Peptides against a protein of PDB entry 6B4J. Designs and how they scored, part 59

Target 1, 315 residues: chain A of PDB entry 6B4J
Amino acid sequence: DITMQWYQQLQDASMQCVLTFEGLTNSKDSQAKKIKMDLQKAATIPVSQISTIAGSKLKEIFDKIHSLLSGKPVQSGGRSVSVTLNPQGLDFVQYKLAEKFVKQGEEEVASHHEAAFPIAVVASGIWELHPRVGDLILAHLHKKCPYSVPFYPTFKEGMALEDYQRMLGYQVKDSKVEQQDNFLKRMSGMIRLYAAIIQLRWPYGNRQEIHPHGLNHGWRWLAQILNMEPLSDVTATLLFDFLEVCGNALMKQYQVQFWKMLILIKEDYFPRIEAITSSGQMGSFIRLKQFLEKCLQHKDIPVPKGFLTSSFWRS

## One batch from the design tools (peptide; made by RFdiffusion4, then SolubleMPNN)

Design b1_p14_5_s3 (from b1_p14_5, 7 letters changed)
Fold by OpenDDE base, seed 1:
Structure b1_p14_5_s3 (fold): chain B 315 residues (1-315), chain A 14 residues (1-14)
Amino acid sequence: as target 1 above (315 residues)
Amino acid sequence: SKLDELIEEMLKKY
C-alpha cells in the first residue's frame, strides 16, 4: 500500500531525526541542557504566539521562525539563541517546531476552530522554505492522528490494549483511556489544521512555486477515506471537520468533480455511516447530514469562519 | 465501483 509506505517513511524520518539529536537531548552537561531549553523555547514560543489579531504580528512570528531555521540568531527569553550553538541544534529545532504546530492543532484549534488558519498559513509558509519541517509536521500529525493519513491501526496479537488505544490516537494516563469526546475534539483540531494547511499559502513567499503539500493531498485524503469502512463517530466527525475547513477550496479547485464526490458521500457513503451510528453518536452524524444537505441544496460550500482575508494582512 | 472511477478520473488530472 502506497499510503502505508508513505506513512512509514515519514515515521522513519522522524525517528531518525530523534536519533540524530539524542546527544543534545540526553546530555547531562549543564551547558548542553541550557542550549536545549533555549532552542526549545525559541522554536515553540513563536508558534504559541500565533493569533488571529493582526497580519503584521503574524509576519513577525514567521520571520522569527524562518530566521531561527536559517541559522540566524534570534531573541528568545532575553537571550540570543541560534541553532549553531550545537551541531544537533537545527535537527532538534525542526523537530520541536513541527511538533508544536501539530500540538497547536491538538489543543488550540481543538478549542478554537478559527485558530486553524493563522497557524496553518505560518506552517505552510515555513514548509515551503523548510521542507524537512513539513515532513516532520506530517510525521507528528500522522502519529497523533492516524486518520489524517488515513488508516485505521489494527490490534496485533500480544499487544497491550493501552498501546492499541494510543495507536488509535487516544491518550492513556494512569491506565485510564481518554474520554471519547476529548479524543474526538483533539482529532478534530488536528484534521482542521491539516485541512487549513493544504489550502493556504504564505502571501509573502514566492507564489510561483507549487504548494509543498496542497489540495491534491486533500483530494487524496477524501478518496482514501471513502474507500475505507466508516468508523463509528470518528468518520462522521472528521469528515465534517475536513469539509467545513477545506470544502470551499476543494469546490473551487475541482468544481464538477467535487460535487460528484459530495453526491457520492451523501448517497453511497453516508448510509454506511448511518448503519454504524448509535443513538449516543447522533450529534456528529446529524452535523454531517445537515452540512451535506445544505451544501448540496445551495450548490455552495461557505468560506470557513476564520478564513484570512485581505484586511487581515493589511492589519 | 463508481468511487473508483471518480478517483481514477481525479488522479488522471495529476
Scores: peptide ipSAE 0.038, ipTM 0.755, DockQ to the pose 0.149; fails the geometry check
Fold by OpenDDE base, seed 5:
Structure b1_p14_5_s3 (fold): chain B 315 residues (1-315), chain A 14 residues (1-14)
Amino acid sequence: as target 1 above (315 residues)
Amino acid sequence: SKLDELIEEMLKKY
């Protein structure tokens, strides 16, 4: 299966990256520990500062991240920090940066859907300049949210239940599995972030270049989802999240083909979702149903709330 | 499948 091969290749690359900087992460040397912490902060703090407030601030954050990845010194915590301070510094920073982008999907976007767009445009721009960061973003995303691939992990003989739950994307702490609502909220955040990344380009980059992971991957994602049996509550939730965020962009890009896809969802896929939806899960199903019906009726997909406008970039 | 046709149509257009 091509999709699973792609998934595994990304996971292998991520694992190899971790092994590459193991010397830095496991060092007992005081100076190495200091460098590690400085690099970690330099990589992650700028991402946490991303907000919907001003385009100028977003540009500053982008420039700082790009400078760090380019081997230039940056100011972090009142100190000058550079990936050149350690031979494994660049690999470590790329990994931690990618991890942090996905974490912002999992946490910030999950709680504030509009946050997807400023985070995504920075991630997309960094991905364009630093392809390895993009691959690592996918690796982290796929591991935390297998539905972003998409695939549905299966229980294997001899597997512990907790391990299976973790593979499905659940957090398990002290033998307690995460509540379903919290799980879906986190998955939604990551899917929304992904849907935003594939449609956004950094406006100050080379616009003549092809998007490193563009809307064609969104089309692929939809195709793969529709070729899979739906999962109770999960499929309806994430399909809605995806279409709400990138449906307008897909409509503009694929036009007639997009509408054919939407009709296919309504006519062929909806009955399959309905068949597995319990009375207690009707909320997600009804939300998707109403969205699709409205879009088909109006022959339009609305621009998502929080989409970055020209006025944002002038602020 | 109908879905495969949609994918093929996309690939032809772009």
Scores: peptide ipSAE 0.041, ipTM 0.764, DockQ to the pose 0.155; fails the geometry check
Fold by OpenDDE base, seed 2:
Structure b1_p14_5_s3 (fold): chain B 315 residues (1-315), chain A 14 residues (1-14)
Amino acid sequence: as target 1 above (315 residues)
Amino acid sequence: SKLDELIEEMLKKY
């Protein structure tokens, strides 16, 4: 399976990255510990500052992240910080930065769907300039949300239930699995972020270049989802999230083929979703159904709420 | 199947 091979390659690369900076993370040297903390803050704080408020602020954040990744000194916590302070500094920063982007999907986007767009456009722009960060974003995303690949992890003989739950993307604390609503909320946030990344280009970059991970990957994702048996509540939820965020972009890109896909979902895939939907999960199903019916009726998919406009970039 | 054909077509553009 080419999809699973790709998944595994990304996970292997991520693991190798962790091993590469292990010296920095495991160092008992006081200076190394200080550098580690400074680099971690420099990598993550700018991402947390991303907001929907002003394009100018977003540009400043982007420039700071790019400068850091380029080996230039940046101000963080009142100190000058550079990845050149340690031989493993760049690898560490790339990993932590990618992790933070995915975390913002898991937390911020999960709670505020419109936040997907400013986070995604920065991530996309950084990915264009720093492809290793993009690969690490995918690795983190795939690990936290296997449905972003997509695949459904299987229970293996001898596996602990908690480990299986974690593989499915659940948080397990003190032998208690998170509630289904919280799980779906986090998964939704990550899928929405991904759907935003694949369609957005940093406006101040070389837009003539091919997107490093563009809408073709969205098309692949849909194809793979449709080729899988639906999972109760999960499939209806995430399919809606994905289409709400990037459906308009996919429509514009793939035109007639996109509509064929939507018709296929309505006619052939809906019955399969319905068959596994319990009364308590009908909300997600109905939401997807209404969305698709409306889109097919109007022959249009609306631009998602929070989509970045020209006015945003002039603020 | 119609689904398989569509998926194949979709994947060709990938």
Scores: peptide ipSAE 0.042, ipTM 0.755, DockQ to the pose 0.179
Fold by OpenDDE base, seed 4:
Structure b1_p14_5_s3 (fold): chain B 315 residues (1-315), chain A 14 residues (1-14)
Amino acid sequence: as target 1 above (315 residues)
Amino acid sequence: SKLDELIEEMLKKY
């Protein structure tokens, strides 16, 4: 399976990255520990500072991240920090940065859906300039949310239940699996972030270049989801999240083909989702149904709440 | 386009 090969290649690359900077991570040297902490903060703090308020601030954050990845010194915690301080510094920063973007999906976007757009546009812009960061974003995303690939992890003979739960994307702490609502909330955040990334371009970059992971991957994702048997509650939730965030962009890009796809979802795929939806899970199904019915009726998908406007970039 | 062809192919699975 080509999709599974792609998944595995990204996971292998991520694993190799971890091995590459293991010397930095496992060092007992006080100076190395200090460098590690400084680099970790320099990589992650700017991402946490991303907000929906001002385009100028977003540009400053982008420039800081790009400078760091380019080997330039940046100010962090009152100190000058550079990836050149350690031979494994760049690999470490790329990994931690990518990890932080995905964490913002599962935490910030999960709680505040509109936060997807400013985070995504920075991630997209960084990905364009630093493709390895993009690959690592995908690796982290796929590991935490296999539905972003998409594929459904299967239970293998001899596998521990907890390991299977983790493969499905659940957090398991002290032998307790997270509640379904929290799980779906985190998955939703990551899918929404992904849906935002594939449609956004950094406005100050070279727009003549092809998006490194554009809307064609969104179409691929939809096609793969539709070719899979639906999962209870999960499919309805994530399909809604995806279409709410990038449906307008897909409509503009694929036009007639997009509407054919929506009709296919309504007529052929919805009955399959309904068949596996329990009475207690009807909320996600109804939300998706109402969304699609409204879109088909009006022949329009609304621009998602939080979408970045020209006025945002002038602020 | 190649992408359009891919889209059509994907839709034909239904």
Scores: peptide ipSAE 0.037, ipTM 0.717, DockQ to the pose 0.236

Design b1_p14_5_s4 (from b1_p14_5, 8 letters changed)
Fold by OpenDDE base, seed 2:
Structure b1_p14_5_s4 (fold): chain B 315 residues (1-315), chain A 14 residues (1-14)
Amino acid sequence: as target 1 above (315 residues)
Amino acid sequence: SDLEKEIQKMLEQF
């Protein structure tokens, strides 16, 4: 399976990255610990500052992240911080930055869907300049949300139930699995962020270049989902989230082929979702149904709420 | 179908 091979390659690369900076993370030296903390803050704080408020602020955040990744000193916590302070500094920062982007999908986008776009455009722009960060974003995303690959993890003989739950993307704390609504909310946030990344380009970059992880991956994702048996509640939820965020972009890119796929979803795949949907899960099902019916009736997919406009970039 | 073939081709690219 080529998809699973790709998944595994990204996970292996991520693991190798962790091993590369293990000296920094495991150091008992006080200076190394200080550098680690400074680098971690420098990598993550700018991402947390991303907002829907002003394009100018977003540019400042982007420039700061790019400067850090380029080996330039940046101000963080009242100190000058550079990845050159430690031989493993760049690898560590790239990993933590990528982790933070995915975490913003899991937390911020999950609670505020419109936040997907400013986070995604920064992530896309950084990915264009720093492809290793992009690979690490995918690795973190795939690990937290296997449905972003997509695949459904299987229970293996001898596996602990908690480990299986974690593989499915659930949080398990003190032997208690998170509630289904919270799980789906987090998964939705990550899928929405991904759907935004694949369609957005940083406006101040070289837009003539090919997107490093563009809409073709969105098409692949849909294709793979349709080739899988639907999972109760999960498939209806995430398929809606994905189409709401990137459906307009996919429509523009793939035109007639996109509509053929949408018809296939409605006529062939949707009944399979219905067959596994319980009465308590009807909300997600109905939401997807109404979305598909409206889009097919109007032959249009609306631009998602929170999509970045020219006015945003002038602010 | 043509769509299935297209989907398969897309999957093979990864």
Scores: peptide ipSAE 0.029, ipTM 0.698, DockQ to the pose 0.148; fails the geometry check
Fold by OpenDDE base, seed 5:
Structure b1_p14_5_s4 (fold): chain B 315 residues (1-315), chain A 14 residues (1-14)
Amino acid sequence: as target 1 above (315 residues)
Amino acid sequence: SDLEKEIQKMLEQF
């Protein structure tokens, strides 16, 4: 299976990256520990500062991240920090940066859907300049949200239930599994972030270059989802999240083919979702149904709330 | 399935 091969390749690359900087992470040397902490902060704090407030601030954040990844010194916590302070510094920063982008999907976007766009445009721009960061973003995303691949993890003989739950994307702490609503909220945030990344380009980059992970991957994702049996509550939830965020972009890109896809969802896939939807899960199903019916009726997909406008970049 | 065939045709066009 090509999809699973791709998934595994990304996971292997991520694992190899971790092994590469193990010397930095496991060092007992006081100076190495200090460097590690400084690099971690330099990589992650700028991402946490991303907001919907001003385009100028977003540019400053982007420039800082790019400078750090380019081996230039940056100011972090009142200190000058550079990946050149340790031979494993660049690998470590790329990994932690990618991890933080996905974490913002999991936490910030999950709670504030509009936050997907400013985070995604920075991630896309960094990915364009630093392809390894993009691969690591996918690796982290796929591990936390297998539905972003998409695939549905299966229980294997001899597997602990908790390990299976973790593979499905659930958090398990002190032998307590995460509540379904919180799980779906986190998955939604990550899918929304992904849907935003694949459609956005950093406006100050080389626009003549092809998007490193563009809308063709969104089309692939939809096709793969529709080729899979739906999962109760999960499929209806994430399909809605995806289409709400990138449906307008897909409509513009694929035009007639996009509408054919929506018709296939309505006519062929909806009955399959309905068949597995319990009365307690009808909310997610109805939300998707109403969205698709409205879009088909109006022959339009609305621009998502929080989409970055020209006025944002002038602020 | 018929759905799979139609999706595959759509993917091949892009």
Scores: peptide ipSAE 0.031, ipTM 0.732, DockQ to the pose 0.180
Fold by OpenDDE base, seed 4:
Structure b1_p14_5_s4 (fold): chain B 315 residues (1-315), chain A 14 residues (1-14)
Amino acid sequence: as target 1 above (315 residues)
Amino acid sequence: SDLEKEIQKMLEQF
């Protein structure tokens, strides 16, 4: 399976990255520990500062992240920090940065859906300049949300239940699995972030270049989802999240093909989702149904709330 | 790439 090979390649690359900077991570040397902490803060704090308020601030954050990844010194915590302070510094920063982008999906975007767009445009722009960060974003995303690939992890003989739950993307702490609503909320945030990344380009980059992971991957994702059996509550939830965020962009890009796909979802796929939807899960199904019915009726998908406008970039 | 071929195949379904 080509999709599973791609998944595994990204996971292997991520694992190799961790091994590469293990010396920095496991060092008992006080100076190495200080460098590690400084680099970690320099990589993650700018991402946490991303907001929906001003394009100028977003540009400053982008420039800071790009400078750090380019080996230039940046100010962090009142100190000058550079990836050149340690041979494993760049690998470590790329990994932690990518991890932080995905964490913003599962935390910030999960709670505030509109936050997907400013985070995604920075991630997309950084990915364009630093493809390894993009690969690591995918690796982290796929590991936390296998539905972003998409695939459904299977229980293997001899596997512990907790390990299977983790493979499905659940958090398991102290032998307690997270509640379904919290799980779906986190998955939604990550899918929404992904849907935003694939459609956004950094406006100050070279727009003549092809998007490193563009809308074609969104089309792939939809096609793959439709070729899979629906999963109870999960499929209806994430399909809605995806289409709400990137449906307008897909409509503009694929036009007639997009509408054929929506009709296919309504006529062929909805009955399959409905068949596995319990009365307690009907909310997610109804939300998706109403969204698609409105879109098909009006022959339009609305621009998602929080989409970055020209006025945002002038602020 | 293999991924591009897969995408193309998937696009042809619609």
Scores: peptide ipSAE 0.030, ipTM 0.704, DockQ to the pose 0.837; fails the geometry check
Fold by OpenDDE base, seed 3:
Structure b1_p14_5_s4 (fold): chain B 315 residues (1-315), chain A 14 residues (1-14)
Amino acid sequence: as target 1 above (315 residues)
Amino acid sequence: SDLEKEIQKMLEQF
């Protein structure tokens, strides 16, 4: 399967990246440890500072991340930090940066859906300039949220149940699996971030270039989801999350074709979701239903809350 | 399925 091959290739590349900077991460040398920590902070702190407050601040954050990835010194924690401090510094920073973007989806976006847009526009812009960061974002995203691929991990003979649960995206701590609501919340955040990334372009970049991972991947994602058997609660939740965030953009891009897709979802796919939806899971199903009905009735998909406007960039 | 066929048609347009 081509999708699974793509998934595996990204995972392999991510694993190879980890091996590449293993010397930095495993070093017992005090100076190397200091460099590692400085690089880690330099890579991750700017991402955590992303907010919906002002476009000017977002630009400063972007410029700082780009400078770091470009081998320029940046100020972090009152110190000058550069990836040139260690031969493995760039690989390490790219990996940690990508990891942090996905983590912001998992945590910040999960709790504050509007945060998807400022995070995503920075991620998209960085991806455009640094393709390896983009691949690593996908690798981290796919590992934490296989539904972003999408695929449903299968239990293999000899696999521990906990490992299977982790493959499904659940957190397992002290032999306790994460509660379904928390799981779905995290998955929602990551899907929302992904849906934002594929539609947004950094406004100060070369917008004449093709988006490195654009709306065509959103179309692919929808098609793949619809060709899969629905999962209880998961499919309804994530399909809603995806459509709420990027439905407007997909509508504008694919027009009549996108409306045909929505009709197919309502008429053909909904009954399949309903058939596997328990009474306790009706919330996600009803939310998706109401969203689709409203969109079809009005022949419009609303711009998502938190979408970055021209006024944001002037602030 | 009819759904699969329709999705495939849509995908082929891109």
Scores: peptide ipSAE 0.033, ipTM 0.738, DockQ to the pose 0.174; fails the geometry check

Design b1_p14_6_s1 (from b1_p14_6, 7 letters changed)
Fold by OpenDDE base, seed 3:
Structure b1_p14_6_s1 (fold): chain B 315 residues (1-315), chain A 14 residues (1-14)
Amino acid sequence: as target 1 above (315 residues)
Amino acid sequence: DFLEKMLKEALEKL
């Protein structure tokens, strides 16, 4: 399967990246430990500072991340930090930066859906300039949310149940599996972030170039989801999240083809979701239903709440 | 896959 091959290639690349900076991460030297911590903070703090407040602040954050990845010194925690402080510094920063973007999907976007857009536009812009960061974003995203690929992990003989639960994206702590609502909340955040990334371009970049991971991947994702058997609660939740965030962009890009897809979802796929939906899972199902019905009735997909406007970039 | 076929057919009718 080509999708599974792509998944595995990204995971292998991510694993190889970890191996490349093991010297930095495993060092017992006090100076190396200090460098590691400074680099980690320099990579992750700017991402945490991303907000919906002002476009000018977002540009400053972008410029800082780009400067760091370009080998330039940046100020972090009152110190001058550069990836040149260690031979493995760049690989480490790229990995930690990518990890942090996905973590913001998992945490910030999960709690505040509007946060997807400012995070995504920075991620997209950085991906355009630093393709390796983009591949690592996908690797982290796919590992935490296999539904972003999409695929459903299978239980293998001899596998521990907890390991299988982790493969499905659940957090397992002290032999306690995460509650379904928290699981879906985190998955929703990551899918929403992904749906935002594939449609957004950094406005100060070379917009003449093709998006490094554009709406064609959104179309692929949607087609793949529809070709899979629905999962209880998961499919209804994530399909809604995806369509709410990037449905308008897909509609504009694919026009009549998008509407045919939406009709197919409503007429063929939605009954299959209904058939596996229990009474306790009706929330996600009803939300998807109402969304589809509204969109088909109005012949329009609304611009998602939090979408970045021209006024945002003038602020 | 039936869904792939339906999607393809749906896309061709557009």
Scores: peptide ipSAE 0.020, ipTM 0.626, DockQ to the pose 0.177; fails the geometry check
Fold by OpenDDE base, seed 1:
Structure b1_p14_6_s1 (fold): chain B 315 residues (1-315), chain A 14 residues (1-14)
Amino acid sequence: as target 1 above (315 residues)
Amino acid sequence: DFLEKMLKEALEKL
């Protein structure tokens, strides 16, 4: 299975990265701890400052992240911080930055869907300049949301139920599994962020280059989802989230092929979703239904709310 | 190309 091989390769790269900077993370030295904290803040604070307010502010954030990854000193918490402060500093920052992007999907985008676009355009632009950050974004995303690959984790003999639940993307704290609504909310945020990343390019980069992880991956994702049995509530939720965010871009890119896929979803796959949908899960089902029907009726997919316009970049 | 292989595998199952 090529998809599972790809998943595993990214996870292995992520694990190798963690091992590479373990000296920094496990150090008991006071100076090393200080450097670690400064680097962590320098990597993550700019991402948390991403907002829909102004394109100029977004550019400043991008430039700061890029400068940090390029080995230049940046101001963070009133201090000059550089990845050169420790031999493992770059690996650590790349990992923490990637982790933070995915976390913003999990938290910020989950609560405010429009936040996907400014976060995604920065992530895409950074990925273009720093491919390793992109691979680590995928690794973090895939681990937290296996449905972003997509695949369904399997229960193995001898596995604890809690570990299986975590593999499925659930948070388990104090032997209590996360509520389904919270789980789906987090998964939605991550899928929406991913759907935004694959369609957006940083406008101040070399736009002549191919997108490092473009819409072709979105097409692959849809194809793979349609070749899988639907999961109760999950498939209806995430398929809607994905199509709402990147459906317009896919329509523009793939034209007639996209509409053929959308018809296939409505006529073949949607009944399979319906068959496994309980009365308590009708919300996600109805939302997907209404979206598909509206798009097919109007022969159009709307530009998603929060999509970055030319006016945003002039602000 | 790895991506082409992935796409082909995914699309062939449709």
Scores: peptide ipSAE 0.028, ipTM 0.682, DockQ to the pose 0.114
Fold by OpenDDE base, seed 4:
Formats: C-alpha cells, structure tokens, sequence
Structure b1_p14_6_s1 (fold): chain B 315 residues (1-315), chain A 14 residues (1-14)
C-alpha cells in the first residue's frame, strides 16, 4: 500500500530526527538543559502567539520563526537564542516547531475553528522555506490523527489495548481512554488545520512556486476516504470538517470533478455512513448531510468563516 | 513521483 508506505516513511524520518537530537534531550549538563529549554520556547511561543488580530503581527511571527530556522539569533524569554547554540539545535527546533503547529490544530483550532487559517498560512509559508518542517508536520499530524493520512489503524496480535487506542488517536492517561467527544474535537481541529494548510500560501513568499503540499493532497485525501469503509461518527465528522474548510478551494480548483465527487458522497457514501450510524451519533451525520444538501442545492460552497482576506494582510 | 502515484491510485478507485 503506497499510502502506508508514505506514512511509514514520514514516521521513520521523524524517528530519525528524534535520534539525531537525543544528545540534547538526554543531556544531564545544566547548560545543555538550558539551551534545550530556550530552543523549545523559541520554537513554540511564536506559534502560540498566532492570532487573527492583524496581518502585520502574523508577519512578525513568521519572520521570527524563519529567522530561528535560518540560524539567526532571536529574542525569546528575554534572551538571545540561536539554533547554533548546540549542534543538534536545528533538528530539535524543527521537530518542536512542527509538533507545535499540530498541537495548535489539536487544541486551538479544536476550540476555535477560525484559528485554522492564520496558523495554517504560517505553517504553509514555513514549509515552503523549510521542507523538513513540513515533513515533520505531516509526521506529527499523521501520528496524532491517522485519519489525516487517511487510514484506520488495526489491532495487531500482542498489542496492548492502550497502545491500539493511542494509535487510533485517543489519549490514554492512567488507563483511562479519552471520551469520544473530546477525541472527535481534537481530530476535527487537526483535520481543519490540515485542510487550511493545503490551500493557503504565504503572501510574502515566492508564490510562483508550486505549493509544497497543495490542494492535490486534498483531492487525494477525499478520494482515499471515499474508498474506505466509513468509521462510526469519525468519518461523518471529519468529512464535514474537511469540506467546510477546503470545499470552496477544491470547488474552484477541480470544478465539475469536485461536484461529481459531492454527488458520489450523497448518493453512494451517505447510505454507507448511515448504516453504521447509531441513533446517538446522528448529529455528525445530519450536519454533514445538511451541509452537502445545501451546497448541492445552491451549487456553491461558501468561503469558510475565518478565511484570510486582503484586508487582514493590510492590518 | 511518489505523490503522483498515490494520487493516481486514489483516483482510480473512485
């Protein structure tokens, strides 16, 4: 399976990255620990500062992240921080930065869907300049949300139940599995972030170049989802999330082909989703149904709430 | 390219 091969390659690259900076992470030296913490803060704090307030502020954040990744010193926590402070500093920062982007999907976007766009445009822009960060974003995303690949992890002989639950994307703490609503909320946030990344370009970059992970991946994702058996509650939820965020962009890009796919969802895939939907899970199904019916009726998919406009970039 | 192959395979199943 080529999709699983891709998944595994990204995971292997991520694991290799972790091994590369293991010396920094496992160091008992006080100075190394300080450097690690400074680098971690420098990588993650700017991402947490991303907001919908002003395009100018977003540019400042982008420039700071790019500067850090470029080996330039940046101010963080009142200190000058550079990846050159440790030979493993760049690898560590790239990994932690990518992890933080995905975490913002998991947390911030999950709670505030409109936050997907400013986070995604920064992530996309950084990805364009730093492809390794992009690969690590995918690796983190795929690991936390296998449905972003998409695939459904399978239980293997000898696997612990908790490990299987974690593979499915659930958080398991103290032998307690995460509640389904919280799980779906986190998955939704990550899918929405991904759907935003694949359609957005940093406006101050070289826009003549091809998007490093563009809408063709959105098309692939949809195609793959439709070729999979639906998963109870999950498929209806995430398909809605994905289409709400990037449906307009996909419509513009793929036009008639996109509408054919929506019809396929309505006519062929809906019955399959319905067949596995319990009475207590009808909410996600109905939401998807209503969205698709509205879009098909109006022959239009609305621009998602929070989409960045020219006015945002002038602020 | 690997990504193009993935896309083609996914599309062929539709």
Amino acid sequence: as target 1 above (315 residues)
Amino acid sequence: DFLEKMLKEALEKL
Scores: peptide ipSAE 0.030, ipTM 0.696, DockQ to the pose 0.113
Fold by OpenDDE base, seed 5:
Structure b1_p14_6_s1 (fold): chain B 315 residues (1-315), chain A 14 residues (1-14)
Amino acid sequence: as target 1 above (315 residues)
Amino acid sequence: DFLEKMLKEALEKL
């Protein structure tokens, strides 16, 4: 399966990256520890500062991240920090930055759906300039949310139940599995972030270049989902999340082809979702149903709430 | 191109 090969290649690259900077992460030297902490803060704090408040602030954050990745010194925690302070500094920062973007999907976007757009536009812009960060974003995303690939992990003989639950994307702490509602909330956040990344371009970059991971990947994702058996509650939830965030962009890009796909979803795939939906899972099912019916009736998909406007970039 | 192949295979099933 080519999709699984792609998944594995990204995971292998991510693992190799971790091995590359192991010397920095495992060092007992006081100076190395200080450098590690400074680099970690420099990589992650700017991402946590991303907000929907002002475009000017977002530009400052982007410039800071780009400067750090370019080997320039940046101010962090009152100190000058550079990836050149350690031979493994760049690899470490790229990995931690990518991890933090995905974590913002998992936490911030999960709680505040509108936050997907400012996070995604920064991630997209950084990906355009630093392709390795993009690959690491995918690796982190795929590991935490296999449905973003998409694939459904299978239980293997001899596997511990907890390990299988973790492969499915559940958090397991002290032998307690995460509640289904919290799990779906985190998965939704990551899918929404992904759906935003594939459609957004950093407005101050070279717009003549092709998006490094654009809407064609969204089209692929939908095609793959439709070729898979639906999973109870998960498929209805994430399909809605994806279409709500990037459906308008897909409609504009693929036009008649998009509408053919949407009809296929309603007429052929939706009944398959219904067949596996229990009475306790009707919420996600009904939400998807209402969305599809409204879009087909109006022959339009609304621009998602929180989409960045020209006025945002002037603020 | 691996990516192009992956996209083609996904779309051919639609």
Scores: peptide ipSAE 0.028, ipTM 0.694, DockQ to the pose 0.111

